# Peptides against a protein of PDB entry 3QIS, part 207

Target 1, 334 residues: chain A of PDB entry 3QIS
Amino acid sequence: PSLELSRREFVFENVKFRQLQKEKFQISNNGQVPCHFSFIPKLNDSQYCKPWLRAEPFEGYLEPNETVDISLDVYVSKDSVTILNSGEDKIEDILVLHLDRGKDYFLTISGNYLPSCFGTSLEALCRMKRPIREVPVTKLIDLEEDSFLEKEKSLLQMVPLDEGASERPLQVPKEIWLLVDHLFKYACHQEDLFQTPGMQEELQQIIDCLDTSIPETIPGSNHSVAEALLIFLEALPEPVICYELYQRCLDSAYDPRICRQVISQLPRCHRNVFRYLMAFLRELLKFSEYNSVNANMIATLFTSLLLRPPPNLMARQTPSDRQRAIQFLLGFLL

## One batch from the design tools (peptide; made by RFdiffusion4, then SolubleMPNN)

Design b2_p21_3_s2 (from b2_p21_3, 8 letters changed)
Fold by OpenDDE base, seed 3:
Structure b2_p21_3_s2 (fold): chain B 334 residues (1-334), chain A 21 residues (1-21)
Amino acid sequence: as target 1 above (334 residues)
Amino acid sequence: SELEEFEEKLEESFNSLLENS
């Protein structure tokens, strides 16, 4: 069997978080026999492509002289955004289109990724005083490394030895401040806040705005700004409550004094973001008659974002653990 | 600078929200 491919090289320019890009090509059976095609993993890979790439269809049959269109879809989710922001991964792949009882055809995927404040660590964002698109990629790597080292020092309660003249970090990321300050000013009376979904186009505009500027006002509806905050918290490489404290939060869930002590053990940026979000959410709850927001709804929603189980425990989370996690957060909302 | 003024405004807003909560 043999195939003819209309194209073998694909370039995805300016790939962004949550923005779908598509490239199409045709395959044709120019042989005299039916053939089965499939995308197959390379020798050391478990999947035929990287997590941000897919082929549709990824397999099929072609009769003699039959043609099929294949879509190559590039989409950066929360699961790929962090490794692309750091430059650990890149918009590069090689796809192997296998023909049963035939030869392999290689497709080259290339392009560039544009970094996002979504999927960047809280520590790095507290050091990032400019929009992420203004920060050189080399400096982003340095900021992540420095942030990791500060987090470790904070967790170990090690006094910083050399106060090298590192610029004082922000109390909270500017992106979180912009989102929360907007919601505090404009959304406290918004009916169904955090319950009504935002518009996808507005979400993209908000992401692009936060990645490229420090706006006076965030574009879009209050619902889109609220959902952007949820997406931001969901995309964090480490939750606002660090994984190391997860079990202690569950164990303390019914003791408000111990809960406050656990939060005091967070790295400075994480602790500040947690306190800032809880202060905002308590303020929002004062307007429950207008916004239809209640403590149980907020605790249930934000617990999954702020207090995630560590990856090694995720498969073992019980309904009891989830209820303890909600109860932990309720102790800061009431 | 405009950036320093922004950082001050952020710090003041952050502190004000925590003091009122």
Scores: peptide ipSAE 0.241, ipTM 0.852, DockQ to the pose 0.843
Fold by OpenDDE base, seed 5:
Structure b2_p21_3_s2 (fold): chain B 334 residues (1-334), chain A 21 residues (1-21)
Amino acid sequence: as target 1 above (334 residues)
Amino acid sequence: SELEEFEEKLEESFNSLLENS
């Protein structure tokens, strides 16, 4: 069996978080026998492609003289955004199109990724005084390394940062402040806030706005700004409540005094973001007659974002653990 | 600078929200 491929080299320019790109090519059976094709893993890989790439279809049959279109889809989700932001991974891959009882055909994937504040650590963002697209990649690496070291120090020693005024971290990321300040000013009376989804085009505009500028006003509806906050919190590499404190939050869930003590042990930026979000959400709950927001809905929604189980425990999360996690957040909303 | 004014406004808004809650 043999195949003819219309293209073997693919370039995905300016790949962004949550922005789908597609490239298509054709495969044709130029043989005289039916053939089965599949994308197969390379010798050292578990998957036929990187997590941000997909082939559709990834397998199939071709009759003699049949042609099929294959779509190569590039999509950076929350699962790939952090490793692409750090430059640990890149928009480069090699796909192996295998023909049963035939040859392997190699496809080259290349391109560039544009960094996002989404999927960047709270520690790095507190040090990042400018939009992420204005920050040189070399400085992003340094900010992530310094942020890791400061997180480790803050867990070991509550030492005041004796940093000069120009190097002093923000109390919270500017991106979180922009989102929350907008919602506080304009969305407290918004009916069905956090219950109505945003518009996908507006979400992309908000992400691009936060990555490239410090706006006076965030574009889009209050629903899109609210969903952008949820997406931001979901995309964090380390949740607002650090994985190390997860079990202690569950164990303290019914004691409001112990809950506050657990939160006091968070790294400074994480603790500030948590307190800031809880303060905002308590203010939002004062307008429940207008916005239809209640403490149980908010606690349920934000629990999966703020108090995530560590990756090694995700498969073991019980209904009791989820209820304790919700109860922990309720103690800050009531 | 415009950046310092932005940082001050952020810090003031952060503190105001925490004091009023």
Scores: peptide ipSAE 0.224, ipTM 0.846, DockQ to the pose 0.860
Fold by OpenDDE base, seed 4:
Structure b2_p21_3_s2 (fold): chain B 334 residues (1-334), chain A 21 residues (1-21)
Amino acid sequence: as target 1 above (334 residues)
Amino acid sequence: SELEEFEEKLEESFNSLLENS
């Protein structure tokens, strides 16, 4: 069996977080026998492609002289955004299109990724006084390394180095401030806030706006701005409540004094973001008669975002653990 | 500078929200 491929080289330019790109090609059975094709893993890989790439269809049959269109879909989710932001991974792959009892056909995937403030650490973002698209990728790596060291120093209660006044981190990421300040000013009376989904086009505009500028006003509806905040929190590589404190939050969930002590042990940026979000959410709850928002809804929604189980415990989270996590957050909303 | 004014506004807004809570 043999195939003819219309294209073997694919370039995905300016790949962005949550923006789907598609490239299509045709495969044709130029042989005299039916053939089965499939994308197969390379020798040391478990998957035929990287997590941000998909082929559709990834397998199939072709009759003699049959042609099928294959879509190569590039989509950077929350699961791939962090490693692409750091440059640990890149928009590069090789696909192996295998023909049963035939030869392999190699497809080259290339392109470039545009960094996002989504999927970047709180520590790095507190040091980024400019939009992330203005920051060189090399400097993003340095900021992540420095952020790790500063987190470790903070956990060890080491005195911060006397960084010059110009190098002082922000109290919270500018992106969090922009989102929360907008919601505080314009969305406190918004009916069904955090209950109505945003528009995908508006979400993309908000992401692009936060990645490229410091706007006076965030574009889109209050619902889209609210959902962008949720997406931001979900995409954090380290959640607002650090993984190392997860179990202590659950253990303290019914003791408001211990809960506050646990939060006081967060790294400065994480602690500030947590306090800032809780302050905003308490303010939002004062308008519950207008916005239909209640503490149980908010606690349930934000628990999965702010208080994530460590990766090794995700598969073991019990309904009791979830209820404790909700109760922990309720102690800051009431 | 525009950056300093932005940082001041962020800090003021951050503190104001925490003080009112």
Scores: peptide ipSAE 0.218, ipTM 0.845, DockQ to the pose 0.827
Fold by OpenDDE base, seed 2:
Structure b2_p21_3_s2 (fold): chain B 334 residues (1-334), chain A 21 residues (1-21)
Amino acid sequence: as target 1 above (334 residues)
Amino acid sequence: SELEEFEEKLEESFNSLLENS
């Protein structure tokens, strides 16, 4: 069996978080026999491609002189955004198109990723006083490393040594402040807030706006701004309530005094973001007659974002654990 | 500077929301 490929090199320029890019190519059976094709893993890989890439179709049959279109789809989700922001991963891959009892064909995937404030740590963002697209990649790496070390020092109750001439971190990330301040000003009376989905085009505009500027006003509908806040919280590499405190939150869920003590043990930036979000959500609940938002809905929605189970416990979360997590958050909303 | 004014506004807004909640 043999194939002819219309293209073997693919370049995905300016790949962004949540922006789907597609490149298409054709494969043709130029042989005299039917062939089965499939994308196969390389020798050391479990998957035929990186998590941000897919082929559609990834397998199929071709009769002699038959042609099929294959789509290569690049999509950076919350699962790939952090490693791409840090430069740990890159928009580079090699796909192996295999023919049954035949030859391998290699496809080269390349491109560039544009960093996002989505999927960046709260600690790094508190130090990042400029839009992320203005920050050199080398400085982003340094900010993540320094932020990790500061988080560890905070958890160890190590008094920060004299903060030399390092710029004082923000109380909360500017991106969270921009989103929450907008919602506070314009969305408190918005019917079905956090219940109605935003527009995908507006979400991309909001992401691009936060990555490239410090706007006076966020573009898009209140629903899109609200969904952007949810996406931001979901994309955090470490949730607002650090994984280390997850079980203690569940264990304390029915004791409001212990719940406050657990929150007091968060790193400063995480604690500030938590308090800021809870303050905003309590304010939003005062307008429940207008926005149809209630404490149970908010607690249910935000619990999965703010109080995520550690990756090793994800598969073991019980309905009881979920109810405790909701109850923990309710103690800050009521 | 515009950045200092922004940081001040952020800090003020953050504190105001926490005090009113």
Scores: peptide ipSAE 0.246, ipTM 0.856, DockQ to the pose 0.835

Design b2_p21_3_s3 (from b2_p21_3, 9 letters changed)
Fold by OpenDDE base, seed 3:
Structure b2_p21_3_s3 (fold): chain B 334 residues (1-334), chain A 21 residues (1-21)
Amino acid sequence: as target 1 above (334 residues)
Amino acid sequence: SKLEEEEEKLEKFFNSLLENS
């Protein structure tokens, strides 16, 4: 069997978080026999492509002289955004298009990723006084490394040694402040806040706005700004309540004093973001007659975002653990 | 600078929320 490919090199320029890009090519059976094609993993890979890439179709049959269009879809979700922001991964891949009893055809994927404040750590964002797109990639790596070390020092209760004149980090990320300040000013009376989806175009505009500028106002509807906050919290590599404290939150869920002590042990930026979000949500609950927001709805929604089980425990989360997690958060909303 | 003014606004706003929490 043999194939003819219309193209073998693909370039995805300016790939962004949650922005789908597509490139298409044709494969034709120029042989005399039917062939089965499939994208196959490389020798050391479990998947035929990186998590941000997909081929559609990824397999199929071609009769002699049959042609099929294949779409290469690039989409950076929450699952790939962090490793692309850090430069640990890149918009580069090699796809192996295999023919059963035939040859391998190699496709080269290349491009560039544009970093996002979405999927960046709270620690790194607290060190970013400028929009992330103004920060050199080399400095992003350094900020992530420094942020990891600062998180570890904070968890170990190590007194910061008098390390020199490092710029004082922000108390909260500017991106969180911008989103929450907007919602506080404009969305307290918004009917069905956090219950109505935002517009996809507005969400992209909000992401691009936060990545590229420090706006006076966030663009889009209150629903889009609210959903952008949820997306931001969901995309965090480390949730607002650090994984190391997850079990202690569950164990303390019915003791408000212990709950406050657990939160006090968070890294400064995480603790600050948590308290800021809780203050905002308590204020939002005062307007429940206007916004239809109640403590149980908010606790249920935000618990999944703020208090995630560690990756190794996600598959083991019981309904009791979820209820304890909700109860933990309720103690800060009521 | 405009950045320092935004940082001061952030700190003042954040401190006001923490004092009320």
Scores: peptide ipSAE 0.032, ipTM 0.696, DockQ to the pose 0.655
Fold by OpenDDE base, seed 2:
Structure b2_p21_3_s3 (fold): chain B 334 residues (1-334), chain A 21 residues (1-21)
Amino acid sequence: as target 1 above (334 residues)
Amino acid sequence: SKLEEEEEKLEKFFNSLLENS
């Protein structure tokens, strides 16, 4: 069997978080026999492609002189955004199109990724006084490394020695402040807030706005701004409540004093973001007659975002653990 | 600068929410 491919080199320019890009090519059976094609893993890979890439169809049959269109889809989700922001991964891959009893055909995928404040750590963002797209990639790496070291120092109760020469970090990321300030000013009376989905085009505009500017106003509907806050919290490499405190939050869920003590042990930026979000959500609950938002709905929604189980425990989360996690947040909303 | 004004707004807003909590 043999194939002809219309294209073998693909370039995905300016790949962004949550922005789908598609490139299409044709494969034709130029042989005299039917063939089965499939994308196969390279040697030592478990998958035929990186997590941000897919082929559709990834397998099929072609009769002699038959042609099929294949779509290469690039989509950076929350699962790939952090490693692309740090430059640990890149928009580069090689696909192996295999023919049963035939040859392998190699496809080259290349491109560039544009960093996002989505999927960046709270610690790094507290050090970024400028939009992430204005920060050199080399400085992003340094900010992540330094942020990790400060988080560890904070957890170890190591007092920062020299208050002197380093720019003081922000109390909360400017991106969180912009989202929450907008919602506080404009969305308190918004019916079905956090219950109605935003528009995908507006979400992309909000992400691009936060990545490239410090706007006076966030673009889009209140629903899109609210969903952008949820997406931001979901995309964090570490949740607002650090994984190390997860079990202690569950164990303390019915003791409000212990809950506050657990929160006091968070790194400064995480603790500030948590308190800021809880203060905002309590204010939003005062307008429940207008926005249809209640404490149980908010606690249920934000629990999955703020108090995520550690990756090793995700598969073991019980309904009881979920209820304790909700109860923990309710103690800050009521 | 515009940045210093946004930092000051951020601090004021953050403090106002913490004082009311």
Scores: peptide ipSAE 0.031, ipTM 0.701, DockQ to the pose 0.784
Fold by OpenDDE base, seed 1:
Structure b2_p21_3_s3 (fold): chain B 334 residues (1-334), chain A 21 residues (1-21)
Amino acid sequence: as target 1 above (334 residues)
Amino acid sequence: SKLEEEEEKLEKFFNSLLENS
């Protein structure tokens, strides 16, 4: 069996968070026998491709002289955005197209990723006074390392050494401030806010806007800006409520005083973001007659974003744990 | 506490952002 491939090298330029890119190629059975093809893992890999890459179809049969189009789809989700932002991973891969009882055909994938404020830590973003696209990639790594150290110092209640020498971090990420300020100004009376999805094109414009600029106004509908806030919170490498406090939030869910004490133990940036979001959401709830937003809906929606189970507990989250998590958040909305 | 005073300052700051927006 043998295949002819129309292309073997693929370049994905300017790959961005949530922006699908597609490259297509043809495979043809130039043999005299039917062929089964499949993309197979390399010897040390569990998957045939990196998480941000997909082949469609990834397997199939070709009759003699049959041709099929294969799509290589590059999509950076919340699951791959953080490792691409840090430069730990890159838009580079090699696919192995295996022919049953035949040869292997290698496909080279290359390209560049453009960093996003989406999937970047709250600590790094608080240190980042300029748009992420203005920050050299080498400094992004340093900002993540420094942000981890600042988080640890904050958790240890170590008195910050000389408050004078390092540029004071922002109290909240500028990106969160921009999103929330826009929603507060323009969306308080928006019917079905957080219940109606945004437009994908507008979401991409909002992401690009936040990654490249400090706008006076965010583009798009109120629904798109609202969904962008949800996507931002969902894409955080660590949720607004740090994983270390997850169980304590559940245990305290019915004691509002203990809940506040748990939140006070968050790293400064996380605590500030949490309080800012709760203040905004409480204000939004005053307009419930206009925006159809209620505390139970908001608590249910934001709990999944703000209070995620640690990865080791994800498979064990009970309906009771979810209800406790919702109840925890309700204590800040009511 | 100093922490409560910083919390009140932040809450006032956020409320001032909400009031001045």
Scores: peptide ipSAE 0.030, ipTM 0.683, DockQ to the pose 0.104
Fold by OpenDDE base, seed 4:
Structure b2_p21_3_s3 (fold): chain B 334 residues (1-334), chain A 21 residues (1-21)
Amino acid sequence: as target 1 above (334 residues)
Amino acid sequence: SKLEEEEEKLEKFFNSLLENS
């Protein structure tokens, strides 16, 4: 069996978080026999492609002289965004299109990724006074490494970070401030806030706006701005409540005094973000007659975002653990 | 509100950082 491929090299320029890109090519059976094709893993790979890439169809049959269109879909989700932001991964892959009893055909995937404030750590964002797209990628790597080292130092040494000549980090990421300030100013009376989905186009505009500028006003509906905040919190590599405190939050869920003590042990940026969000959400709850928002709904929604189980415990999360996590947040909303 | 006071503090903080950058 043999195939003819219309193209073997694919370039995905300016790949962004949550923005689907598609490239298409044709494969034709130029042989005299039916053939089965499939994308196969390379040696030592478990998957035929990286998590941000997909082929559709990834397998199929072709009769002699039959042609099929294959779509190569590039989509950076929350699961790939952090690794791409740090430059640990890149928009590069090699796909192996295998023919049963035939030869392999190699497809080269290349491109560039544009970093996002979505999927960047709170620590790194607190060091970014400018939009992330203005920060050199090399400096993003350094900021993540420095952020990790400072987080470890802050956990190990109750020593105040030397007020040395390094620019003081922001109290909260500007991106969170912008989202919350907008919602506070414009969305407190918004009916069904956090209950109505945003528009996907507006969400992309909000993400691009936060990645490229410091806007006076966030574009889009209040629903889109609200969903952008949820997406931001979901995409954080380390949740607002750090994984190391997860179990302690559950254990303290019914003691508001211990809950506050646990939160006081968060890294400064995480603690500030948590307190800022809780202050906003408490203010939002005063307008419940207008926005139909209640503490149980908010606690349920934000618990999955703010108080995530460590990856090793995700598969073991019980309904009881979820209820404790909700109760933990309720103690800050009521 | 307390939130407005914290936002005003944060806004002043951000503005002071942007002006000094």
Scores: peptide ipSAE 0.029, ipTM 0.684, DockQ to the pose 0.090

